# Ledger of designs, part 12: peptides against a protein of PDB entry 4KTY

Target 1, 266 residues: chain A of PDB entry 4KTY
Amino acid sequence: YVLNDIGVIFYGEVNDIKTRSWSYGQFEDGILDTCLYVMDRAQMDLSGRGNPIKVSRVGSAMVNAKDDEGVLVGSWDNIYAYGVPPSAWTGSVDILLEYRSSENPVRYGQCWVFAGVFNTFLRCLGIPARIVTNYFSAHDNDANLQMDIFLEEDGNVNSKLTKDSVWNYHCWNEAWMTRPDLPVGFGGWQAVDSTPQENSDGMYRCGPASVQAIKHGHVCFQFDAPFVFAEVNSDLIYITAKKDGTHVVENVDATHIGKLIVTKQI

## One batch from the design tools (peptide; aimed at target 1 M147 I149 H170 L236)

Design b1_p11_4_s2 (made by RFdiffusion4, then SolubleMPNN; from b1_p11_4, 3 letters changed)
Fold by OpenDDE base, seed 4:
Structure b1_p11_4_s2 (fold): chain B 266 residues (1-266), chain A 11 residues (1-11)
Amino acid sequence: as target 1 above (266 residues)
Amino acid sequence: SHTIPFPKPAP
């Protein structure tokens, strides 16, 4: 999880799983220097750079360009005229070297690109890390630990009534570390996510959230455990928005979100 | 887009 410089990222649909190769390139010339530069741009104290909790949280913020002119600009509008389409990237090296050279955010990324670059960042700094793909991944925007799906009376989804969304897949990272700030047993793999989804205490970042804690339903532990929990275990609440302005809960699906979580075990 | 529309589930 530290020494492997080539990986596989899972994507696509739960019933049509696809894979792509990704070159992390953590040992390539200039990559470690760029990772240090990223922490410099974040104005991270030297004393914190040896703490994987702080490093992974800073990396989560800095791999995306929001708030702090970090590495990657996300784009999901299918218009990539002013940069490189997310699908064109094959690894982290070109992205990180461009960032270091230009000192400006690189265009463009989506979840697997963010996860790929973040994986390189973590591995460069000696933090064991892997990419995970969650199929039917929920994005809880209103922090209610459920996925609200509004329907028109005809049964079609009305995406204008909520910012909650379900992704066919989402990629993020797990980083291995001890968690002395948490109760015994909640160290190990920690979920961290650099895809800009929600604001966490003033910045677009996510984690580290204890995977063990989340698996046991403990969402009270730092950082961002409720959000990560919602990504993998939210109930789908189907709400019909009636013409008279009333909302009616039509159905609750507790099995749809997080149907498959995949990571490559080397 | 990664978003998936869902049909109206049966009650």
Scores: peptide ipSAE 0.033, ipTM 0.643, DockQ to the pose 0.679
OpenDDE base, seeds 1, 2, 3, 5: peptide ipSAE 0.033, 0.032, 0.022, 0.041; ipTM 0.662, 0.673, 0.635, 0.730; seed 5 fails the geometry check

Design b1_p11_4_s3 (made by RFdiffusion4, then SolubleMPNN; from b1_p11_4, 6 letters changed)
Fold by OpenDDE base, seed 1:
Structure b1_p11_4_s3 (fold): chain B 266 residues (1-266), chain A 11 residues (1-11)
Amino acid sequence: as target 1 above (266 residues)
Amino acid sequence: MYKIDFPKPAA
């Protein structure tokens, strides 16, 4: 989880799983220096750089360009006129070296690119890390742990009212660390995500969230456990908005989200 | 990656 510099990332559809190779290149010239530079740009105190909790949280913020001129600019418009299409990247090295050289965010990334670069960052700094892919990954925008699907009276989805959404797949990272800030048993793999999805205490970042805590339904522990929980376990709540303004729950589907979670075992 | 439509609710 630290020494392997080439990986496989799962993507595609749940019924048509695809894999792509990704070169992490954590041992390539200039990469460690760039990771240190990233922490410098984050103005991270030296005292915190030995703490994987702080490092992974800072990394989740800095691998995306939002808020802090971090590494990657996300784009999903399928144009990518001012940079490199996300699908063109094959590894982290070119991205990180470009960032170090230009000192400006690199365009463009999507979830697997963010996850790939973040994986390099974590491994460079001695944090065991892996990429996980979740198919039918929920994006809960209001932190209520459910997908609120608003329907017209005719049964069609009201796109204006429906703010929550689902990715066909989403990639994030898991980082291995102890969690002395949490109860015993909630160390180990921690979910961290650098793809800018939701604001977390003022910045686009996510985690570390204890995987064990989430598996046991504990979403009260820092950081961002409710969001990660919702990505893999939220129910679809179908709500009919009546003409009088009232809302009625018509149906609940507890099987749609998180149909498959895959990670490469080394 | 892309956002998918929600399935039509079952009756």
Scores: peptide ipSAE 0.534, ipTM 0.898, DockQ to the pose 0.914
OpenDDE base, seeds 2, 3, 4, 5: peptide ipSAE 0.110, 0.109, 0.460, 0.528; ipTM 0.750, 0.756, 0.858, 0.893

Design b1_p11_4_s4 (made by RFdiffusion4, then SolubleMPNN; from b1_p11_4, 3 letters changed)
Fold by OpenDDE base, seed 4:
Structure b1_p11_4_s4 (fold): chain B 266 residues (1-266), chain A 11 residues (1-11)
Amino acid sequence: as target 1 above (266 residues)
Amino acid sequence: MHEIPFPKPAP
C-alpha cells in the first residue's frame, strides 16, 4: 500500500463496474518535494508532520482548492473550460508537478482524481493508503444521517428542495494508522476524503474516520464519522412535496445506500 | 454527472 506506484480505481455503476488505471508516482522526481510544499502551504507545524492523523486531515483539506488554494479545483458541470477535463488525467504526477510549478490550483478534478492525488500524497509520506469506491454513495448535507429525496407529485425527483444527493459512485481514501485518540480497537483503516463535499469545522475536509467505528455504528468519534457513516449507510427518505406545501414521507429504503464498497486487494 | 435520479418506490 506504500510501495505500489500504479493502481486501479473502480467506478461506474453497481451493475456495471468499471476500472481505470492510475499512476500514483510517489517516487517520481519532484513529488516528495511537492507533498512537502503542500504541507508548507497549509502552514502545518513541523511537530504535526510526524502524526498521520494530522497529516491525513491536512491532506484532506489541501488536495482540494477550497479554503486554502490547495491542489485541485473540482468541477462537475461537464464543461471544464479553462482547464483539463477530469477524465483526461491518468495519474497524480502531472497534477502535483503543475501545482508546484504554477503555485495555483490545478483544473479540474472529480472524486477519482481527488482520491488518486490524495493517495499519492499519503503514500509519499509513508502512510499506507488505498482508494475506496462506494456505489450508491450518499451526500448528507444537513447532517441528519439520512438522505432526503424530494419527489414531485408525478414521482419525479425535485433536486431543488434539498442539497442532499446520491452518487452512482464516489471515491475516497482509507489510510492506515493507529488512533491513540480513540478507544482501543478503532485504529487501522481510517476513511479520509479530499473531494470537497461538506464543511468540517471551518474547512472542506473529511476524516480521518475510523472504519471499524463506522462499521459498528459508532458515529461519535472524530473526525467526521457521521458524514462518512451517512455515505455508506444512510436511509433513503422519499418525500413528496405537495402543491399545498406539505411534505409526506412516501417510503424509506434502508438497503440502497452503500450497496457495494470496493477496493483493490493486494 | 455522477448523480442519479431515483424512481418513486412502490408503497
Scores: peptide ipSAE 0.041, ipTM 0.662, DockQ to the pose 0.711
OpenDDE base, seeds 1, 2, 3, 5: peptide ipSAE 0.039, 0.029, 0.040, 0.038; ipTM 0.684, 0.651, 0.703, 0.704

Design b1_p11_5 (made by RFdiffusion4)
Pose (drawn by RFdiffusion4):
Structure b1_p11_5 (pose): chain A 261 residues (1-241, 247-266), chain P 11 residues (1-11)
Amino acid sequence: YVLNDIGVIFYGEVNDIKTRSWSYGQFEDGILDTCLYVMDRAQMDLSGRGNPIKVSRVGSAMVNAKDDEGVLVGSWDNIYAYGVPPSAWTGSVDILLEYRSSENPVRYGQCWVFAGVFNTFLRCLGIPARIVTNYFSAHDNDANLQMDIFLEEDGNVNSKLTKDSVWNYHCWNEAWMTRPDLPVGFGGWQAVDSTPQENSDGMYRCGPASVQAIKHGHVCFQFDAPFVFAEVNSDLIYITAHVVENVDATHIGKLIVTKQI
Amino acid sequence: QHLIDFQSILP
């Protein structure tokens, strides 16, 4: 989780698992300096850089280009003007070195690409890290920790009212650290996510959220545990437009995996 | 990576 500079990112389906190799390249010439440049550009106060909670949260904001001209721009537009399609990248090095050289956000990326770059950032600085993949990953748009699926009278999905969504898969990172800001028992792996989905305190960032706190539903502990809980375990609520028609308690988060040791 | 169609998973 620190010294391995290559890895595997899982994707596809639960019974059709695909792998994508990834070169983290945290030891390559120019990468460590690039990680320091990322924190400088985020205007991160130097006095907080010894705190992995802060470093990881800044990283979750700065790895994406929204709000702060950070590292990577997300796209699903099937055109990818003036850049590289997200699927073309095979590691983090070219992205990070291009960012340092051009001093401009790099185009383009999707969730595994954000996760790969963020993983490089964490391991390079010495924060143990890994990439996790969540199949049938919920995206909660109204912060009620459930998927609200609105139905028309005919029983079909009302696409105008329905805003929540589900991904075939989504990848984020876990960073290892104590959580002196939380009661004892909530350190260890923290979920951190640099793929923009929802604002957290006015910026696209997510975490560190204690995985242990998410497991027992104690999502009151900072940061962004409710959103992460919703990604892995929100119920589907079918609502006829308002009458609750049905509840699917098992659809979300069918499987979560990471590369074996 | 893509979104799951809710229409296709209706019970």

Design b1_p11_5_s1 (made by RFdiffusion4, then SolubleMPNN; from b1_p11_5, 4 letters changed)
Fold by OpenDDE base, seed 5:
Structure b1_p11_5_s1 (fold): chain B 266 residues (1-266), chain A 11 residues (1-11)
Amino acid sequence: as target 1 above (266 residues)
Amino acid sequence: MEKIDFNSILP
């Protein structure tokens, strides 16, 4: 998990799983220095740099450009006029070296790019890490742990009222660490995500969230467990917004979100 | 990555 410098990232659709190679390049010249630079830009205290909990949380914030002029600017509108299309990247090295050289965020990334760069960051700093792909990945924007799909009386989706969304797939990272800040048994793999999705206590960051805690429904454990839980376990709630202003739950689908979670063993 | 069109998964 630390030594492999080339990996495979799963993407595509749940019924059409695709793979792409990604060069992490954690041993390439300048990469470790860049990771240290990232922590410097985050103004991370030296005492915290040995703590994988703090490092992974800072990394989740800094790999995205939001808030802190971090590494990558995300773009999902298929317009990449001022940079490199996300699909053009083949590894982390060029991105990280460009960031170090320019000292400006690199354009552009999507989830697998964020995950790839973040994986390099974690591995460079000696944190075992892997990329996880979740198909039908929910984005809960109001922290109610469900996907609220509002429907017009005619059955069509009310896009104005429907704020939650679902990605066909989403990639994030799992980092291996002890969690002395959590009860016994909730160490091990921790979900961390550098793709800017939601604000977490003032910054676009996510995790570390104990995978074991999530699996057991312990969403009260730091960090961002509710959000990660929702990504993989949210129910789809179909709500009809009636003309009189009332809302009626029409259907609940507990099987749609998180249909498949894939990760490579190395 | 793409957002799922909820119209495609209506009950």
Scores: peptide ipSAE 0.581, ipTM 0.950, DockQ to the pose 0.934
OpenDDE base, seeds 1, 2, 3, 4: peptide ipSAE 0.576, 0.562, 0.560, 0.565; ipTM 0.950, 0.948, 0.947, 0.948

Design b1_p11_5_s2 (made by RFdiffusion4, then SolubleMPNN; from b1_p11_5 with H2S Q7N)
Fold by OpenDDE base, seed 1:
Structure b1_p11_5_s2 (fold): chain B 266 residues (1-266), chain A 11 residues (1-11)
Amino acid sequence: as target 1 above (266 residues)
Amino acid sequence: QSLIDFNSILP
């Protein structure tokens, strides 16, 4: 999980799973220097750079451009007029070297690009890391661990009231580390996500969240466990907004979100 | 690149 510099990323849909190769290039010239530069731009104290918890959290923030002029600008508008479309990237090296050279965020990325670059960052710094893909990935933006889908009385979705959303697929990373800040047993793989989705304690970042803790329903531990839990285990709550302003729960679907989680084995 | 599915919000 550290040595391999070429990987496979899963994408597509649950009933049409696709794969693409990605060159991480953590050993290529200039990449380690760029990763150190990223931490410098984050103004990360030297004392924290040996702590994978802090490093992965900083990386989660810095791989996206939000808040801190980090590495990648996300775009989902299908235009991409001022940069490279996300699908054109084949690896992390060009992105990271462009960032180092220009000292400006690189355009553009989507989840697998963020995950690819973040994977390079982690591996380059000696943190075992892998990319995971979740199909039907929930985006809970009100931290209630539910996907609240508001319906009109005619059964159509009320897009004005519905704030939560579901991705066809979403990629993030898992990083291997001990978690002395958590109870025994919650080390190992930690979910971290650099795709800018939600604000976490003041900036767009996510994790590290203990996979073991989440798997056993423990979402009270740092960092961002509720959000990650919701991505893979949210119930869809269909709520009819009545004309009189009342809300009625019409249906609950506990099987739609997180239908498949895939990661490449070494 | 037409074969590449973008990350997108489901309706």
Scores: peptide ipSAE 0.302, ipTM 0.822, DockQ to the pose 0.100
OpenDDE base, seeds 2, 3, 4, 5: peptide ipSAE 0.168, 0.070, 0.210, 0.173; ipTM 0.794, 0.748, 0.798, 0.788

Design b1_p11_5_s3 (made by RFdiffusion4, then SolubleMPNN; from b1_p11_5, 4 letters changed)
Fold by OpenDDE base, seed 5:
Structure b1_p11_5_s3 (fold): chain B 266 residues (1-266), chain A 11 residues (1-11)
Amino acid sequence: as target 1 above (266 residues)
Amino acid sequence: MSKIDFNSILP
C-alpha cells in the first residue's frame, strides 16, 4: 500500500468492468518535493504534517484545484481545451511535476486521475492508501442521504427538480490510519476523496471518513460521513411532482446505489 | 465517468 508504485484502477460499467494501469511513481525524483510543496501551498502547519488525518484531509482539498489552486482541474464536458484529456494520463508523475513547475493547476482530471494523484500523495507521505471504485456512485447534493428523482406525471424525469445525480462509477481513496478522534474500532481504512463534488466546511474536500463507521451507519462521525454514506448506500426515491404542486413518493429503490465497490489488495 | 441518465433506470 506504500511501496507499490504501479497500480490498477477499476472503471467502466458495473456490467462491463474495466481496468487501467496507473503509475503512482511516489519514489520518482521530485515527487516527494512536490507533495511537500502541495502542503506548503495549503499553508499546512508543520505540526500537522505528521498527522495522517490532517494530511489526508488537506490532500483531498489540494489535489483538486478548487478553492486553493490545487493540483488538478476537473472537466467532464469531453472538450478538454487548453489541456490534456483525462484519459491521456498514465500516471501521477507528469501531473505532479507539471504542477510543481508551473505552480498552476493542471488540466484535466476526472475521478480516477484525482484518485491516482491522491494515491501518490498519500503513499509518498507514508500513508497506506488504495483506490476504490464504486459503481453507481451517488452524489447527494442536499445532504439528505437520498437520491431524489423527480418525475413528471407522465413518468419522465423532471430534470429541473432533480438535483441529485449518480455516476456510472466513481473512484476515491482509502487511507489507513488510526482515528483517535473517533471511538475505538473506527480506525483503519478511511475514505478520502479529492474529486471536487461537495463543499465540506468551506472547501471542496472529503474525508477522512471511517469505512467502519460508514458500514455501521455512523454518519455523525467526522469527516463527511453522510456524503460518503450516500455515495454507497443512498436509496433512489422516485417522486412524482403533481400538477397541484404536491409530491408523491412512487417508488423506492434501495439496491441501485453502490452495486459494486472494488479495490485491489496490495 | 459519466452521469447516469435516470430515464434509463426508471422503475
Scores: peptide ipSAE 0.531, ipTM 0.941, DockQ to the pose 0.930
OpenDDE base, seeds 1, 2, 3, 4: peptide ipSAE 0.279, 0.524, 0.035, 0.510; ipTM 0.826, 0.941, 0.715, 0.938

Design b1_p11_5_s4 (made by RFdiffusion4, then SolubleMPNN; from b1_p11_5, 4 letters changed)
Fold by OpenDDE base, seed 5:
Structure b1_p11_5_s4 (fold): chain B 266 residues (1-266), chain A 11 residues (1-11)
Amino acid sequence: as target 1 above (266 residues)
Amino acid sequence: MSEIDFNSILP
């Protein structure tokens, strides 16, 4: 989880699982320096740099460009006119070195690119880390732990009312650490996510969220447990917006989200 | 919509 510099990332669809290689390159020249630079740009106190909780949280913020001119600019429009398309990246090294050299966010990334770079960052700093892929990954944008899908009376999705979304797949990271800030038993793997999805206390970041806590439904535990929980376990709530302005729950699907979570154990 | 090999929001 620390020593491997080449990995496999799962992507695609639940019924068509695909894999791609990713070179983390945490031992390549300039990479450690770049990771330190990232923490410098985050204005992270030296005292916090030895704390994997703080480091992973800062990393989740800084690997994306939002808020703080971090490493990667996300793009999902399939144009990518002013940079490298996400699929062209084969590893973290070029991205991190470009960031260090240019001191500007690198274009472009999607979830596996964010996860790849973040994995390098974590491993480079001695934090055991792996990439996790969740198929049918929910994005709950109002923190109600549900995917609210609003339908017109004709059954079509009301895109204006429907704010929540589902990714075909989403990649994030799990980092291994103790959690002295949580009750006993909730250390170990912590979900952290650098893909800019939701604002967490003022910044686009996510985690560390205790995987054990999530599994046991302890969504009150810091950080961002409700969001991570929703990614893997939210119910789809189909709501019909009636002409009279009322909303009626038509159906609940508790099986759609998080159909498969895949990670490669090292 | 992006290609299937891309991370995409489902309709």
Scores: peptide ipSAE 0.277, ipTM 0.825, DockQ to the pose 0.134
OpenDDE base, seeds 1, 2, 3, 4: peptide ipSAE 0.178, 0.198, 0.042, 0.195; ipTM 0.806, 0.817, 0.733, 0.816

Design b1_p11_6 (made by RFdiffusion4)
Pose (drawn by RFdiffusion4):
Structure b1_p11_6 (pose): chain A 261 residues (1-241, 247-266), chain P 11 residues (1-11)
Amino acid sequence: YVLNDIGVIFYGEVNDIKTRSWSYGQFEDGILDTCLYVMDRAQMDLSGRGNPIKVSRVGSAMVNAKDDEGVLVGSWDNIYAYGVPPSAWTGSVDILLEYRSSENPVRYGQCWVFAGVFNTFLRCLGIPARIVTNYFSAHDNDANLQMDIFLEEDGNVNSKLTKDSVWNYHCWNEAWMTRPDLPVGFGGWQAVDSTPQENSDGMYRCGPASVQAIKHGHVCFQFDAPFVFAEVNSDLIYITAHVVENVDATHIGKLIVTKQI
Amino acid sequence: DDRWKAIMKYH
């Protein structure tokens, strides 16, 4: 989780698992300096850089280009003007070195690409890290921790009213640290996510959210635990437009995996 | 029930 500079990112389907190799490259010339440059660009106060909670949260904001001209721009537009399609990248090095050299956000990326770059950032600084993949990952748009699916009278999905969504898969990172800001028992792995989905305190960032706190539903503990809980375990609520028609308690988060040791 | 497929997104 610190010294391995290559890895595997899982994707595809639960019974059709695909792998994508990834070069983290945290030891390559120019990468450590690039990680420091990322924190400088985020205008992160130096006095907080010994705190992994802060470093990981800044990283979750700065790895994406939204709000702060950070590292990577997301796209699903099937065109990818003036850049590289997200699927073309095979590691983090070219992205990070291009960012340091050009001093401009790099185009383009999707969730595994954000996760790969963020993993490089964490391991390079010495924060143990890994990439996790969540199959059938919920995206909660109204912060009620459930998927609200609105149905027309005919029983079909009303695409105008329905805003929540589900991904075939989503990847984020876990960072290892104590949580002196939380009661004892909530350290260890913290979910951190640099792929923009929802604002957290006015910026696209997410975490660190204690995985242990998410497991027992104690999502009152900072940061962004409710959103992460919703990604892995929200119920689907079918609502006819308002009457609750059905509840699917098993669809979301069928499987979560990471590379073995 | 497969209505859920309408909110599905892909990479």

Design b1_p11_6_s1 (made by RFdiffusion4, then SolubleMPNN; from b1_p11_6, 6 letters changed)
Fold by OpenDDE base, seed 5:
Structure b1_p11_6_s1 (fold): chain B 266 residues (1-266), chain A 11 residues (1-11)
Amino acid sequence: as target 1 above (266 residues)
Amino acid sequence: MDKWKSILRYE
């Protein structure tokens, strides 16, 4: 989880799982220096740099460009004219070195690129880390642990009212660490996510969220456990918006989200 | 479309 500099990332659909290689390159020249530079840009004090909880949380913020001029600019609009298409990247090294050289966010990334770069960052700093792919991954926008899908009377989605969304797949990271800030038993793998999805206490970041806590429904544990829980466990709530403004729950689907969670054991 | 692109959907 620390020494392997080449990985596999799962993507695609739950019924058509695909894989791609990704070069993490945590031992390549300049990468450690870049990781230190990232923490410098985050104004992270020296004492915190030895704490994997703080490092992973800062990393989740800094690997994305939002808020803090971090590493990667996300783009999902299929317009990549001012940078590199997300699919063109084959590893983390070129991205991190470009960031260090230009001192400007690198364009462009999507979830697997964010996860790849974040994995390099974590491993480079000695934190065991892996990439996790969740198929039918929920994005809960209002932190209610539900995916509220608003429908027009004709059955079409009301995009104005519907703020929640579902990814066909989403990649994030799990980092191994102790959690002395949590009750006993909630150390180990922690979910962290650098893809800018939701604001967490003022910044686009996510985690570390205890996988064990999430598994046992302890969503009150820091950090961002409700969001991660929702990604894998949310119910789809279909709500019909009537012409008179009345909302009626038409259906609840408790099986759609989190169909499969995959990670390579390396 | 990018074959690796993650797709938002309302299912």
Scores: peptide ipSAE 0.039, ipTM 0.741, DockQ to the pose 0.153
OpenDDE base, seeds 1, 2, 3, 4: peptide ipSAE 0.034, 0.025, 0.025, 0.025; ipTM 0.664, 0.654, 0.667, 0.658; seed 3 fails the geometry check

Design b1_p11_6_s2 (made by RFdiffusion4, then SolubleMPNN; from b1_p11_6, 7 letters changed)
Fold by OpenDDE base, seed 5:
Structure b1_p11_6_s2 (fold): chain B 266 residues (1-266), chain A 11 residues (1-11)
Amino acid sequence: as target 1 above (266 residues)
Amino acid sequence: MNKWLSIMRYE
């Protein structure tokens, strides 16, 4: 989880799982220096740099460009004229070295690119890390653990009212660490996500959230456990928005979200 | 659309 510099990322659809290789390159020249530079840009004090909880949380914020001119600019609009299309990247090294050289955010990334770069960052700093792919991954906008899908009376989605969404797949990271800030038993794998999805206490970041805590429904444990829980367990709530402004729950689907979560073990 | 791209859905 630290020594392997080539990985496999799962993507595609739950019924048509695909894989792509990704070169993490955590041992290549300039990468460690770049990771230190990232923490410098985050104004992370030296004492915190030895704490995987703080490092992973800072990394979650800094691998995306939002808020702090971090590493990667996300783009999902299929317009990549001012940079590199997300699919063109084959590894983390070129991205990180470009960031270090230009001192400006690199364009562009999507979830697997964010996860790939974040994985390099974590492994480079000695934190065991892996990429996790969740199929039918929920994006809960208000942390209510539901996917509230508002429908017009004709059955079409009301995009103005619907703020929650579902990804066909989403990649994030799990980092291995102790959690002395949590009750015993909630160390180990921690979910962390650098793809900018939701604001977490002032910045677009996510985690570390204890996988064990989430597994046992402890969504009150820091950090961002409700959001991560919702990504894998949210119910779809279909709500019809009536012309008179009233809302009626038409259907609840408790099986759609988090159909499969996969990760490579090497 | 590129086969690697993640797709946002409501269903």
Scores: peptide ipSAE 0.088, ipTM 0.783, DockQ to the pose 0.156
OpenDDE base, seeds 1, 2, 3, 4: peptide ipSAE 0.030, 0.075, 0.078, 0.065; ipTM 0.741, 0.773, 0.779, 0.766; seed 3 fails the geometry check

Design b1_p11_6_s3 (made by RFdiffusion4, then SolubleMPNN; from b1_p11_6, 7 letters changed)
Fold by OpenDDE base, seed 4:
Structure b1_p11_6_s3 (fold): chain B 266 residues (1-266), chain A 11 residues (1-11)
Amino acid sequence: as target 1 above (266 residues)
Amino acid sequence: MNKWKSIYRYE
């Protein structure tokens, strides 16, 4: 997980899984220096740089440009005129070196690009890391651990009534570390996500969230366990918005979200 | 709260 500098990222649909290669390049010239530079830009104290919990959380924040002029600017509007389309990237090296050289955020990324760069960052710093792809990944925007789908009285979806959304797939990272800040048994793989999705205590970041905690529904454990739990276990709540302003729950689907999480085995 | 339902696949 640390030594392999080429990976595979899974994407597409759950019933039509696709793969793309990604060059992490954690051993390429200038990459480690760039990762250190990222932590410098984050103004991370030296005492914390040896703590994988702090490092992964800072990395989660800094791989995206929001809040802190971090590495990558996200774009999902299919307009990439002022940079490189997310699909054009094939690895982390060019992105990180551009960031180091320009000292400005690099345009543009989407989830797999964020995950790829973040994976390089973690591995460069000696943290075992992998990319995971969650199919039917929920984005809980209002922190209610459910995916709200609003319907008009005619049955059509009203996308204006909620910011909740379901990705056909979403990529994030798992980093291996001990969690002395959690009860025994909740170390190991920790979910971390640098794709800017939700604000976490003042910054667009996510994790580390204990995978074991998520699997057992321990959403009270830091960091961002409720959000990660929702990504993989949210119920779809179909709500009809009545003309009189009332909301009626029409259906609940507990099977749709998080059908498959895929990662490459070393 | 719902039980864990996601499936991990290692490929």
Scores: peptide ipSAE 0.118, ipTM 0.816, DockQ to the pose 0.052
OpenDDE base, seeds 1, 2, 3, 5: peptide ipSAE 0.060, 0.111, 0.052, 0.046; ipTM 0.778, 0.790, 0.763, 0.758

